# Ledger of designs, part 45: peptides against a protein of PDB entry 5TDY

Target 1, 88 residues: chain A of PDB entry 5TDY
Amino acid sequence: EKKIDGRRKAAVLLVALGPEKAAQVMKHLDEETVEQLVVEIANIGRVTPEEKKQVLEEFLSLAKAKEMISEGGIEYAKKVLEKAFGPE

## One batch from the design tools (peptide; made by RFdiffusion4, then SolubleMPNN)

Design b2_p20_4_s4 (from b2_p20_4, 10 letters changed)
Fold by OpenDDE base, seed 5:
Structure b2_p20_4_s4 (fold): chain B 88 residues (1-88), chain A 20 residues (1-20)
Amino acid sequence: as target 1 above (88 residues)
Amino acid sequence: MEVETLSPELIAEIIKELLK
C-alpha cells in the first residue's frame, strides 16, 4: 500500500465529497487550515481510483473508531479480503 | 456506511488529526 501524507489525504477526500459537502466541512476548520487545504486541492493533480479508494476507506475506519461504529457482513468481508490478498 | 453519510463535523475532526 502506497503511503499518502495527511495533507493529500484531506485534499483527496474533499474533492471526492463534492463542492457542497466540502464547503460544509470547511466551515468547521480554522482559516489557516482552510487556506492550506485550498492549496492542496488546487495542486491535487491526478487522483487514481486506487488512491481515492484507499483514502475513503481510511476515513471510514477513522470515523468508525471515533464514533464507536461497527460493521459486518459480506461487504466488510470483501474489503478485508481485498486488503489482505488483493493487488499491492 | 459510506463517506457520504459522515457528518461534516466528524470529517473536519479527522482532517485536523491528519494534519498534525
Scores: peptide ipSAE 0.652, ipTM 0.928, DockQ to the pose 0.674
Fold by OpenDDE base, seed 4:
Structure b2_p20_4_s4 (fold): chain B 88 residues (1-88), chain A 20 residues (1-20)
Amino acid sequence: as target 1 above (88 residues)
Amino acid sequence: MEVETLSPELIAEIIKELLK
């Protein structure tokens, strides 16, 4: 498994959320962080399905740890991928 | 459950953690 830096993980996640939800998230970040992430998103380039899956699985794991969400990991991640990026 | 139903606050906190 390739290591992905945090900045790229955040960018992949925000793209997956869509512009409306991403904007809502950005309101909770400081201005400098927002600027950094916007640049990262603009230059996201190629994102492989494997990378998307990896990021979303980690995101889901972290979310579950914070709010005690109890839906399956991999299966839930697949649903997120299908909605965010379509079938591939 | 859909990811878009998660609170923006929670997602932002996760992003902050990713950036550390």
Scores: peptide ipSAE 0.650, ipTM 0.924, DockQ to the pose 0.567
Fold by OpenDDE base, seed 2:
Structure b2_p20_4_s4 (fold): chain B 88 residues (1-88), chain A 20 residues (1-20)
Amino acid sequence: as target 1 above (88 residues)
Amino acid sequence: MEVETLSPELIAEIIKELLK
Protein backbone atom coordinates (compact mmCIF):
# COMPACT_ATOMS: atom_id res chain seq x y z
CA GLU B 1 0.00 0.00 0.00
CA LYS B 2 1.04 3.58 -0.62
CA LYS B 3 2.33 5.76 2.18
CA ILE B 4 0.00 8.69 2.73
CA ASP B 5 1.10 11.98 4.26
CA GLY B 6 -0.50 12.78 7.60
CA ARG B 7 -1.77 16.13 6.34
CA ARG B 8 -3.39 14.36 3.42
CA LYS B 9 -5.06 11.89 5.77
CA ALA B 10 -6.45 14.71 7.87
CA ALA B 11 -7.74 16.54 4.80
CA VAL B 12 -9.45 13.41 3.48
CA LEU B 13 -11.12 12.91 6.85
CA LEU B 14 -12.36 16.49 7.08
CA VAL B 15 -13.72 16.52 3.54
CA ALA B 16 -15.58 13.28 4.19
CA LEU B 17 -17.27 14.83 7.23
CA GLY B 18 -18.63 17.72 5.17
CA PRO B 19 -18.16 21.46 5.71
CA GLU B 20 -20.46 21.81 8.72
CA LYS B 21 -18.98 18.94 10.72
CA ALA B 22 -15.46 19.80 9.60
CA ALA B 23 -15.95 23.33 10.92
CA GLN B 24 -16.97 21.95 14.31
CA VAL B 25 -13.82 19.82 14.39
CA MET B 26 -11.57 22.70 13.38
CA LYS B 27 -12.81 24.74 16.35
CA HIS B 28 -10.69 22.38 18.47
CA LEU B 29 -7.52 22.96 16.43
CA ASP B 30 -5.09 25.87 16.62
CA GLU B 31 -5.18 28.57 13.95
CA GLU B 32 -1.97 27.48 12.27
CA THR B 33 -3.18 23.90 11.94
CA VAL B 34 -6.50 25.08 10.52
CA GLU B 35 -4.74 27.20 7.90
CA GLN B 36 -2.55 24.28 6.88
CA LEU B 37 -5.50 21.93 6.61
CA VAL B 38 -7.50 24.42 4.54
CA VAL B 39 -4.66 24.45 2.01
CA GLU B 40 -4.60 20.66 1.91
CA ILE B 41 -8.36 20.53 1.45
CA ALA B 42 -8.24 23.09 -1.34
CA ASN B 43 -5.75 20.88 -3.20
CA ILE B 44 -7.16 17.49 -2.26
CA GLY B 45 -8.06 16.52 -5.81
CA ARG B 46 -9.18 12.94 -6.27
CA VAL B 47 -9.42 10.70 -3.21
CA THR B 48 -9.10 7.00 -3.96
CA PRO B 49 -11.02 4.23 -2.21
CA GLU B 50 -7.71 2.96 -0.86
CA GLU B 51 -6.96 6.34 0.70
CA LYS B 52 -10.36 6.38 2.37
CA LYS B 53 -9.74 2.89 3.70
CA GLN B 54 -6.34 3.84 5.05
CA VAL B 55 -7.70 6.96 6.74
CA LEU B 56 -10.47 4.96 8.41
CA GLU B 57 -8.07 2.29 9.64
CA GLU B 58 -5.60 4.89 10.89
CA PHE B 59 -8.36 6.72 12.74
CA LEU B 60 -9.48 3.57 14.51
CA SER B 61 -5.91 2.55 15.28
CA LEU B 62 -5.10 5.90 16.85
CA ALA B 63 -8.35 6.00 18.79
CA LYS B 64 -7.62 2.56 20.24
CA ALA B 65 -3.98 3.29 21.02
CA LYS B 66 -4.79 6.51 22.87
CA GLU B 67 -7.89 5.04 24.52
CA MET B 68 -9.78 8.10 23.33
CA ILE B 69 -12.85 5.97 22.69
CA SER B 70 -14.36 3.05 24.57
CA GLU B 71 -14.28 -0.44 23.12
CA GLY B 72 -17.99 -0.23 22.51
CA GLY B 73 -17.48 3.00 20.63
CA ILE B 74 -15.00 1.54 18.15
CA GLU B 75 -17.62 -0.18 16.06
CA TYR B 76 -19.78 2.93 16.20
CA ALA B 77 -16.91 5.13 15.02
CA LYS B 78 -16.23 2.73 12.17
CA LYS B 79 -19.84 2.90 11.03
CA VAL B 80 -19.99 6.69 11.29
CA LEU B 81 -16.85 7.19 9.24
CA GLU B 82 -17.91 4.65 6.64
CA LYS B 83 -21.15 6.59 6.28
CA ALA B 84 -19.24 9.87 6.04
CA PHE B 85 -17.05 8.59 3.21
CA GLY B 86 -20.11 7.38 1.37
CA PRO B 87 -20.33 4.77 -1.35
CA GLU B 88 -17.72 4.37 -4.07
CA MET A 1 -35.43 9.76 17.52
CA GLU A 2 -31.98 11.01 18.54
CA VAL A 3 -29.10 10.90 16.06
CA GLU A 4 -25.67 10.13 17.50
CA THR A 5 -22.52 11.62 15.99
CA LEU A 6 -18.81 11.43 16.68
CA SER A 7 -17.54 14.10 19.04
CA PRO A 8 -15.82 16.94 17.16
CA GLU A 9 -13.29 17.00 19.98
CA LEU A 10 -12.51 13.32 19.54
CA ILE A 11 -11.99 13.74 15.81
CA ALA A 12 -9.79 16.77 16.43
CA GLU A 13 -7.59 14.77 18.81
CA ILE A 14 -7.13 12.08 16.18
CA ILE A 15 -6.24 14.72 13.59
CA LYS A 16 -3.63 16.13 15.96
CA GLU A 17 -2.10 12.66 16.18
CA LEU A 18 -2.13 12.29 12.39
CA LEU A 19 -0.17 15.52 12.11
CA LYS A 20 2.59 14.50 14.51
Scores: peptide ipSAE 0.647, ipTM 0.878, DockQ to the pose 0.357
Fold by OpenDDE base, seed 3:
Structure b2_p20_4_s4 (fold): chain B 88 residues (1-88), chain A 20 residues (1-20)
Amino acid sequence: as target 1 above (88 residues)
Amino acid sequence: MEVETLSPELIAEIIKELLK
């Protein structure tokens, strides 16, 4: 998979959420961060379905890793094994 | 679970992590 920088990941996520949900999210960020993200969104260009999928899956993985959400699933289990023991 | 169903505050916390 292609490596995506963190700022791009955040922008892709916010665009995927839509403007209303994205605005709700940004209410929880400091002003400087919001300004940075708005610029990233404005210059996001094309987002492929593959990139969107990759970003959303990573977000869910991070949330689970922080124990903010508790959800299993085959795909998550697969990722855990891959990172722990390498690809099979 | 769809990311869109997550709370705005949770999503914001993950974004903060991505921007570190």
Scores: peptide ipSAE 0.647, ipTM 0.924, DockQ to the pose 0.724

Design b2_p20_6_s2
Fold by OpenDDE base, seed 5:
Structure b2_p20_6_s2 (fold): chain B 88 residues (1-88), chain A 20 residues (1-20)
Amino acid sequence: as target 1 above (88 residues)
Amino acid sequence: SLEEEVVKAAEELLEEIEKE
């Protein structure tokens, strides 16, 4: 497992969410943060399946640890992961 | 950090989705 730069993780997460969900997430960020994020996304280059998987798993872990959202929210995140990496 | 802010924002989004 390769260590991923935190800034890159943020970009990978948003890209993984897709443009609509990513935009909704960005509504919760301040202007400066959004600008930084846009730069990171612009320079994201190639995202490997492994990177995407790693970032999403870390996200789920953090969300669970904070317990800021209900289990329902966690289940939604699981569905996103399943859709991204499940059989096609 | 940028990552932490994005995670927080994503969690807030998930919470909103739960209420839809």
Scores: peptide ipSAE 0.163, ipTM 0.666, DockQ to the pose 0.072; fails the geometry check
Fold by OpenDDE base, seed 4:
Structure b2_p20_6_s2 (fold): chain B 88 residues (1-88), chain A 20 residues (1-20)
Amino acid sequence: as target 1 above (88 residues)
Amino acid sequence: SLEEEVVKAAEELLEEIEKE
C-alpha cells in the first residue's frame, strides 16, 4: 500500500463521490477550503482503482472511529456508497 | 487539515444518505 498525501486523499475522495455529491460535500466547507480542493482536484491526474479503494476505506474507518457508523456497519456503508455514488 | 475537513463533510453527507 502506497502512502497518499493528505491533500490528494481529499481530492480523490471528492472525485470518487462524483460532481453532484462532491458539490454537496463542499457546501459544508469554508471558501478557503473549497478553493484549495479545486486546486487539488485540478491536479489530481490519474487515480488508480487501488488508490480509490484505499481512500474510501480510510474514510469509512474514520467514520467508524468517530462512531458515525457502527462497527458492523463498514460493509453496509460500502454498499451505501456503491448505491449512492456508483460502482467503485 | 484539508483531508480532515473533507472527511468530516463527507461523513455528514453519508449520514444524510443513510436516512434516505
Scores: peptide ipSAE 0.200, ipTM 0.681, DockQ to the pose 0.078
Fold by OpenDDE base, seed 2:
Structure b2_p20_6_s2 (fold): chain B 88 residues (1-88), chain A 20 residues (1-20)
Amino acid sequence: as target 1 above (88 residues)
Amino acid sequence: SLEEEVVKAAEELLEEIEKE
């Protein structure tokens, strides 16, 4: 497993979510952060399936560990993973 | 970090969707 830069992880996550969900996520970010993300996304280049899987799984793991969402929210995250990468 | 902010935002979104 290759180490992925944190800034790139953020971009990969948003791209994987698709434009609608990514936009909803960005509504929770300040303007400066959004601008930074736009730059990262613009320079994302090619994202391999393995890289996408790694980023999404790490995201899900972090969300669970922080317990910032209920079990229902975690289930939604799993659905996002499935739609973005496919069933595992 | 940028990554942490995105993760936090995504978690907030998930919570909102769950409540709907």
Scores: peptide ipSAE 0.180, ipTM 0.666, DockQ to the pose 0.072; fails the geometry check
Fold by OpenDDE base, seed 1:
Structure b2_p20_6_s2 (fold): chain B 88 residues (1-88), chain A 20 residues (1-20)
Amino acid sequence: as target 1 above (88 residues)
Amino acid sequence: SLEEEVVKAAEELLEEIEKE
C-alpha cells in the first residue's frame, strides 16, 4: 500500500464521487475549505484505480469507526456508494 | 485537516443517502 498525502486523499475522494456528488459534499464545507479543495483538485493529475480504491476503503473504515456504518455493514455501504456515486 | 473535513462531510452525505 502506497502512502498518500492527506490533502491528496481529500481531492481523490471528491473526484471519485463525481462532480454532482462532490458538489453536495462541499455544501458541508466553509468557503476557505472549498477553496483549498479546488486547489488540490486542480493539481490532482492522474488518479489511479489503486489510489481510488485505497481512499474509498479508508473512508469506509473511518465511517465504520464513527459508527455511521454498523458492524458487517461495509458491503452495504459499498452498494450505497455504487448506487449514489457510481462505480468504485 | 482538510482530509478529515472532507471525510466528515462525505459521511454526513452518506448518512443522508442511507435515509432515502
Scores: peptide ipSAE 0.168, ipTM 0.661, DockQ to the pose 0.076

Design b2_p20_6_s4
Fold by OpenDDE base, seed 5:
Structure b2_p20_6_s4 (fold): chain B 88 residues (1-88), chain A 20 residues (1-20)
Amino acid sequence: as target 1 above (88 residues)
Amino acid sequence: SLEEEVVKAAKELLKKIEEE
């Protein structure tokens, strides 16, 4: 497992969400943060399936840790991710 | 960090997804 830069992780996540959902996320961020993310997205280059998987798994873990979603089990989490990012 | 801010912001989106 390769360590991914935090800034890159953010960009990968937003790209994975798609433009519509990414916009819904970014509207909750301050202007400077949005500008930084735009730069990261512009320079994202190629995202490997491994990178995407790693970022999504870390995101899910963080979401659970912060109780951002109900803990309905792994199956529930999978369904949420599928709705958010589409089938992988 | 950018990552933490994105995760934080995603909270609202996830809430909407859970209701779908």
Scores: peptide ipSAE 0.166, ipTM 0.668, DockQ to the pose 0.078
Fold by OpenDDE base, seed 1:
Structure b2_p20_6_s4 (fold): chain B 88 residues (1-88), chain A 20 residues (1-20)
Amino acid sequence: as target 1 above (88 residues)
Amino acid sequence: SLEEEVVKAAKELLKKIEEE
């Protein structure tokens, strides 16, 4: 597993969500933060399936650890990722 | 859906990042 910069992780995540959902995530952030994220997105370049999977799983893991979403939601998301990208 | 869960998690995480 390759290390991914935190700023890049955010960009990968937002791009993976698509423009509409990414906007929904960022709408609660201040202008400066949004500008920073937009720059990261603009410079994202190529995103491999492996990188995308890693980023999504890491965010889900963090969400679980912080109890931001239900266990069921986490497990469901993991199952979807499994189907989409295959087993690790 | 996966998308909904990711959005939910991402929103909260990004808010925390902003606060840092």
Scores: peptide ipSAE 0.120, ipTM 0.645, DockQ to the pose 0.074
Fold by OpenDDE base, seed 2:
Structure b2_p20_6_s4 (fold): chain B 88 residues (1-88), chain A 20 residues (1-20)
Amino acid sequence: as target 1 above (88 residues)
Amino acid sequence: SLEEEVVKAAKELLKKIEEE
């Protein structure tokens, strides 16, 4: 299993979700993060099925681990994305 | 919630990938 850059992980995730769901997610992120993600998405290049699967599995694992946090859905999702896949 | 929707979408995508 190859190591994937966190910023790339975020881009792969959003592209995998599709434009509609990706937009719904990004509207709940800060402007700076959105701008960074747009740049990463623009330069994503080719995404292999293996890479896509790895990113989604890691995201789900991290999301489930943080489900114990007493936070609302929007804030929870934001923190998961920023802490797990945000800029290093 | 947004979190639930994202997780749901991700799960469905994973299912499709694993079936390929």
Scores: peptide ipSAE 0.069, ipTM 0.597, DockQ to the pose 0.859
Fold by OpenDDE base, seed 3:
Structure b2_p20_6_s4 (fold): chain B 88 residues (1-88), chain A 20 residues (1-20)
Amino acid sequence: as target 1 above (88 residues)
Amino acid sequence: SLEEEVVKAAKELLKKIEEE
């Protein structure tokens, strides 16, 4: 897999969610953080399906490791990703 | 849905990023 810059990962994630869901994610963040994320999104360029899959799986894995989301939700999300993009 | 689960995870992760 290709190495992805951490700042780019956040931008890819938010673009993948679309503007309404991205706003929902960011609504409780500090204004400064929101501004930084918007700049990254503005400079994202092209996102491949492979890059999108990699970023989404990485975020889900981190959430699982830190117990930020239920195991059932993570496993469901991973199954959907496998159907949509195939094995990593 | 996948999107809804990612939103839940992302909210928490982005809060942690903000704290870094």
Scores: peptide ipSAE 0.096, ipTM 0.623, DockQ to the pose 0.075

Design b2_p20_7_s1
Fold by OpenDDE base, seed 4:
Structure b2_p20_7_s1 (fold): chain B 88 residues (1-88), chain A 20 residues (1-20)
Amino acid sequence: as target 1 above (88 residues)
Amino acid sequence: SELEKEVVEKVEEILKELEE
């Protein structure tokens, strides 16, 4: 695996969720943090399938291991993955 | 949603790592 810096990981993850869900997530963060993340997202450029896979697998693996997401959350995550790796 | 909560946590973890 190629190392992805933390800033980019965050941006990739939020972009993978889509703008609507990303916005909902960021409502839980302070304004300064949101601004920083928005800048990272704005400068994300092209995300390779490999990057998406790496970031999303890391996230989902940890989330499932901690049992912090419901069945509905898992189903949603599957849909997000399908969209993320679909035609762009 | 539960997914959103987990994403927030992950994002915060990433930011914490960058802060260090």
Scores: peptide ipSAE 0.076, ipTM 0.586, DockQ to the pose 0.075
Fold by OpenDDE base, seed 2:
Structure b2_p20_7_s1 (fold): chain B 88 residues (1-88), chain A 20 residues (1-20)
Amino acid sequence: as target 1 above (88 residues)
Amino acid sequence: SELEKEVVEKVEEILKELEE
């Protein structure tokens, strides 16, 4: 797999949540960090299917491994991703 | 939510790596 820039990875991950959920998440971060992430999101450009898959798998794998989210949460994330980037 | 907590954790990990 191709290594994704950390900054880009963060942007892809947040966009995958959608704007509302991303905003809720970023409430846990300091203002300067939020501003930086917003800039990264604004300049995300095209996200390849490979990038989407890689970021999603990384996130979901960690979530499952840590038992942080339910299967319903996983399904929600997939739905948001589809809405954000369109069908694959 | 659990989803939000996991995402925050992942984002923080990425940011930590970038700071190094």
Scores: peptide ipSAE 0.097, ipTM 0.609, DockQ to the pose 0.075
Fold by OpenDDE base, seed 3:
Structure b2_p20_7_s1 (fold): chain B 88 residues (1-88), chain A 20 residues (1-20)
Amino acid sequence: as target 1 above (88 residues)
Amino acid sequence: SELEKEVVEKVEEILKELEE
């Protein structure tokens, strides 16, 4: 498993969420932070399926651990992301 | 949503690591 640069990890996460969900997330961040993230997204290039999977699994694991989403929710989220965006 | 809040926290965590 490859280590992903922190800035790239953030960009991958937001891109994986899709523009609508990413925008909703960014509403909780200050303007300077948003600008920084937009720059990272602009320079993201190609996202491998492995990178996307790694980042999403990390997020989903944390969400599950805090019981913010059910087991079914995790599976649903994976299916939605795959259908909407697929591997880059 | 709570899911979005979790994502925000993860993003903030990543950014905090970059500042160190």
Scores: peptide ipSAE 0.108, ipTM 0.627, DockQ to the pose 0.074
Fold by OpenDDE base, seed 1:
Structure b2_p20_7_s1 (fold): chain B 88 residues (1-88), chain A 20 residues (1-20)
Amino acid sequence: as target 1 above (88 residues)
Amino acid sequence: SELEKEVVEKVEEILKELEE
């Protein structure tokens, strides 16, 4: 498993959500942080299926472990990600 | 939403690690 830079992880995650959902998430962040993330997203380049899978699995694994979202919520998230970023 | 909260939390964790 390849090491992914933290900044890139954030960018991959937000891009996977799609611009609309990503924008909603970033409403919880201050302006400076948003600007930084936008720069990372702008420079994300090509995201490999492996990178996307790795980042999303890490995110979903943590979400499941914390039990902060229902199983249905996780499935919904997967569907949203599929529609927003496309199947890979 | 709960999903958004989880994503924000993860993003904040990543950013915190980068700032250290």
Scores: peptide ipSAE 0.099, ipTM 0.621, DockQ to the pose 0.074

Design b2_p20_7_s4
Fold by OpenDDE base, seed 3:
Structure b2_p20_7_s4 (fold): chain B 88 residues (1-88), chain A 20 residues (1-20)
Amino acid sequence: as target 1 above (88 residues)
Amino acid sequence: SALEKEVVEEVKKILEELEK
């Protein structure tokens, strides 16, 4: 497993969400943070399936650990995100 | 990072809404 920079992880995740949901996330962030994320997304380049999987599983795992969502919700969300990201 | 944490928290909220 390759170590991924945290900022890149955020970018990968946002791209996976798709533009609409990514925008919803951005709405809750301050302007400076949004600008930083936009830069990361703009420079994301190629994202391998392995990298995408790693990022999604990591963040979903954190959500589960904090009991933010149910296990069923995690699995469903994962599928939705993968579809939103589309084929690479 | 603070950036990552903010994104993660908001993503968690979005993910929660995806639950059926």
Scores: peptide ipSAE 0.115, ipTM 0.616, DockQ to the pose 0.077
Fold by OpenDDE base, seed 1:
Structure b2_p20_7_s4 (fold): chain B 88 residues (1-88), chain A 20 residues (1-20)
Amino acid sequence: as target 1 above (88 residues)
Amino acid sequence: SALEKEVVEEVKKILEELEK
């Protein structure tokens, strides 16, 4: 398993969410953070299926570990990402 | 929706951690 830079992981995740949902997430971030993420997205280049899978799994793992959202929310997030990525 | 808000909040928190 290759280590993925945190900023790149964020970019991969946002791209996977799609523009509408990514924009919704970014509304909760300050302008400077948004600018940084936009730069990362602009420079994302090729995203391999392996990277997508790794980012998805890490996201789900963190969400479950934190137990800060309902199980339904976690499943919803999973479905959204699966729809964006396609079947794994 | 409530589910969307939960997803957004969780993603926000994850992004904040990833930015570090």
Scores: peptide ipSAE 0.055, ipTM 0.575, DockQ to the pose 0.054
Fold by OpenDDE base, seed 5:
Structure b2_p20_7_s4 (fold): chain B 88 residues (1-88), chain A 20 residues (1-20)
Amino acid sequence: as target 1 above (88 residues)
Amino acid sequence: SALEKEVVEEVKKILEELEK
């Protein structure tokens, strides 16, 4: 797999989540972080299906590994990420 | 929902780690 910059990973995730879910995430971040993410999103360019899949799977893996949410939450996250990825 | 909030918080933490 191709190495993806951490900041780009975040941007790819947020774009993949869509504006509503992205906003839901970003409303919990401080203004400086939001500004940084907006810049990354603005300069995201093209996101390949492979890159998108890699990012979403990584976030899902991280969420499961840390187990900071309920099992139901993890399952929900999985569904959200899979839905965001889409059939493609 | 509560589940959505959990997902958001998890993603938030992941994003924070990505900033480091």
Scores: peptide ipSAE 0.064, ipTM 0.576, DockQ to the pose 0.051
Fold by OpenDDE base, seed 4:
Structure b2_p20_7_s4 (fold): chain B 88 residues (1-88), chain A 20 residues (1-20)
Amino acid sequence: as target 1 above (88 residues)
Amino acid sequence: SALEKEVVEEVKKILEELEK
């Protein structure tokens, strides 16, 4: 596993969620934080399936460990993962 | 949603760590 820069990790997460859900997430963030994320997204370049997998699996693991999301949330996260690995 | 909240929190943590 390659270590991913934290800022890049955030960008990968948001992009993987898709524009609609990413926007919904960013509605909960202050303007400065949003600006930071937008910059990272703008500079994301190429994201490999492996990188997406790593980031999203980490997210799922953290979410499950903290029990912060419902079963429905887990199911949604799995769908996001499926999109990440699906044909482009 | 719960998922969105989790993503927000994780993203915040990432950024907070980078800002230290």
Scores: peptide ipSAE 0.122, ipTM 0.644, DockQ to the pose 0.074

Design b2_p20_8_s1
Fold by OpenDDE base, seed 5:
Structure b2_p20_8_s1 (fold): chain B 88 residues (1-88), chain A 20 residues (1-20)
Amino acid sequence: as target 1 above (88 residues)
Amino acid sequence: SALEEEVVAEVERILAELDE
C-alpha cells in the first residue's frame, strides 16, 4: 500500500464525495481551509482507482471506529463508493 | 448530516497534522 500525503488524501476524499456533497462539507470549514482544498482539488490530476479505494476505505474505517455516524450515513458512504467504482 | 460532519472532522484532522 502506497503512502498518500494528507493534502492529496483530503482532495481525493472530497472529489469522491462529488461536487454537491463536497460543497456541503466545505460549508463547515473556514475560508482559508476551503481555499487550500480547492487548490488541491484543482491540482489533483489523475486519481487511480487504487487511490480512491484506499482513501475511502480509510475514511469508512475511521468513521466506524469512532461510531460517530449513523447506519444511514454508512450506507450513504457505501453508495458513494459504489458510484466511484461502479460501471460508467 | 452525520456523514458530512465526520468528513469535516477528518479533513480538519488531516490539515492539522500537516501543520505539525
Scores: peptide ipSAE 0.226, ipTM 0.725, DockQ to the pose 0.072
Fold by OpenDDE base, seed 4:
Structure b2_p20_8_s1 (fold): chain B 88 residues (1-88), chain A 20 residues (1-20)
Amino acid sequence: as target 1 above (88 residues)
Amino acid sequence: SALEEEVVAEVERILAELDE
């Protein structure tokens, strides 16, 4: 898989969440960080399905590592996320 | 959904870590 820049990864994730959820995330961040993320989102360009998938999978892996989701729930969680937030 | 909220929370944590 291709390495995705961390900054771009954040932008992809936020865009995938949609504006409402993205705002919900960013309201807990400081102004400087929000501005940086907005810039990244503004420069995101086209996000391929593969890139989006990779970002979401990495996120799910982190969630699993933090025991937020079970091993058996990864695929389900991925589908839920992509269905709820996926369509960009 | 509860799952979505958990995801959002985790994203917040990730972003917070990036902010450090």
Scores: peptide ipSAE 0.123, ipTM 0.621, DockQ to the pose 0.074
Fold by OpenDDE base, seed 1:
Structure b2_p20_8_s1 (fold): chain B 88 residues (1-88), chain A 20 residues (1-20)
Amino acid sequence: as target 1 above (88 residues)
Amino acid sequence: SALEEEVVAEVERILAELDE
């Protein structure tokens, strides 16, 4: 696996959520942070399925480890993300 | 939602690490 830049990782994660879900997430962030993320998203270019998978697996692994969401919730999230955005 | 909160936390973690 290739190491992904942290800023790009954040952008990939938000884009993978889709515009509606990403907007809901960014409501929790301050204006300056949102502006920074928007710049990264605007310059994201092509996101390969492999890169998307890597970023989402990292996120889901952490979420699962913290037990913030149920096992079923993780699987549900995967399905929602793929349905809403699909492969890039 | 819990999912959104976790995503926010992860994004903030990433940004914090970049600022170090």
Scores: peptide ipSAE 0.097, ipTM 0.613, DockQ to the pose 0.072
Fold by OpenDDE base, seed 2:
Structure b2_p20_8_s1 (fold): chain B 88 residues (1-88), chain A 20 residues (1-20)
Amino acid sequence: as target 1 above (88 residues)
Amino acid sequence: SALEEEVVAEVERILAELDE
């Protein structure tokens, strides 16, 4: 697998979800994080099917691994993005 | 949560489509 930058992973995920669901996720993030993600999305360019698949599979893996009793959607969204796609 | 399940379900749906 090709290494993908964490910030790009986040952008790929959000774009894949579409604007409606992406908004549902991002509204649970702080404003600064959202602004950064929007910049990445704006510069996403071409996303290959392979890259998309890789990112989404990684997301699922991490999401299922953290079946902790979530304190709600807010904590889930933050933890997923921070751990999977946050700064290295 | 509802949001967790919704996002996971959507991702699974997208992945299924990619495998076709």
Scores: peptide ipSAE 0.305, ipTM 0.809, DockQ to the pose 0.754

Design b2_p20_8_s3
Fold by OpenDDE base, seed 4:
Structure b2_p20_8_s3 (fold): chain B 88 residues (1-88), chain A 20 residues (1-20)
Amino acid sequence: as target 1 above (88 residues)
Amino acid sequence: SELEKEVVEKVEEILKELEE
């Protein structure tokens, strides 16, 4: 695996969720943090399938291991993955 | 949603790592 810096990981993850869900997530963060993340997202450029896979697998693996997401959350995550790796 | 909560946590973890 190629190392992805933390800033980019965050941006990739939020972009993978889509703008609507990303916005909902960021409502839980302070304004300064949101601004920083928005800048990272704005400068994300092209995300390779490999990057998406790496970031999303890391996230989902940890989330499932901690049992912090419901069945509905898992189903949603599957849909997000399908969209993320679909035609762009 | 539960997914959103987990994403927030992950994002915060990433930011914490960058802060260090």
Scores: peptide ipSAE 0.076, ipTM 0.586, DockQ to the pose 0.073
Fold by OpenDDE base, seed 3:
Structure b2_p20_8_s3 (fold): chain B 88 residues (1-88), chain A 20 residues (1-20)
Amino acid sequence: as target 1 above (88 residues)
Amino acid sequence: SELEKEVVEKVEEILKELEE
């Protein structure tokens, strides 16, 4: 498993969420932070399926651990992301 | 949503690591 640069990890996460969900997330961040993230997204290039999977699994694991989403929710989220965006 | 809040926290965590 490859280590992903922190800035790239953030960009991958937001891109994986899709523009609508990413925008909703960014509403909780200050303007300077948003600008920084937009720059990272602009320079993201190609996202491998492995990178996307790694980042999403990390997020989903944390969400599950805090019981913010059910087991079914995790599976649903994976299916939605795959259908909407697929591997880059 | 709570899911979005979790994502925000993860993003903030990543950014905090970059500042160190």
Scores: peptide ipSAE 0.108, ipTM 0.627, DockQ to the pose 0.072
Fold by OpenDDE base, seed 2:
Structure b2_p20_8_s3 (fold): chain B 88 residues (1-88), chain A 20 residues (1-20)
Amino acid sequence: as target 1 above (88 residues)
Amino acid sequence: SELEKEVVEKVEEILKELEE
């Protein structure tokens, strides 16, 4: 797999949540960090299917491994991703 | 939510790596 820039990875991950959920998440971060992430999101450009898959798998794998989210949460994330980037 | 907590954790990990 191709290594994704950390900054880009963060942007892809947040966009995958959608704007509302991303905003809720970023409430846990300091203002300067939020501003930086917003800039990264604004300049995300095209996200390849490979990038989407890689970021999603990384996130979901960690979530499952840590038992942080339910299967319903996983399904929600997939739905948001589809809405954000369109069908694959 | 659990989803939000996991995402925050992942984002923080990425940011930590970038700071190094």
Scores: peptide ipSAE 0.097, ipTM 0.609, DockQ to the pose 0.073
Fold by OpenDDE base, seed 1:
Structure b2_p20_8_s3 (fold): chain B 88 residues (1-88), chain A 20 residues (1-20)
Amino acid sequence: as target 1 above (88 residues)
Amino acid sequence: SELEKEVVEKVEEILKELEE
């Protein structure tokens, strides 16, 4: 498993959500942080299926472990990600 | 939403690690 830079992880995650959902998430962040993330997203380049899978699995694994979202919520998230970023 | 909260939390964790 390849090491992914933290900044890139954030960018991959937000891009996977799609611009609309990503924008909603970033409403919880201050302006400076948003600007930084936008720069990372702008420079994300090509995201490999492996990178996307790795980042999303890490995110979903943590979400499941914390039990902060229902199983249905996780499935919904997967569907949203599929529609927003496309199947890979 | 709960999903958004989880994503924000993860993003904040990543950013915190980068700032250290």
Scores: peptide ipSAE 0.099, ipTM 0.621, DockQ to the pose 0.072

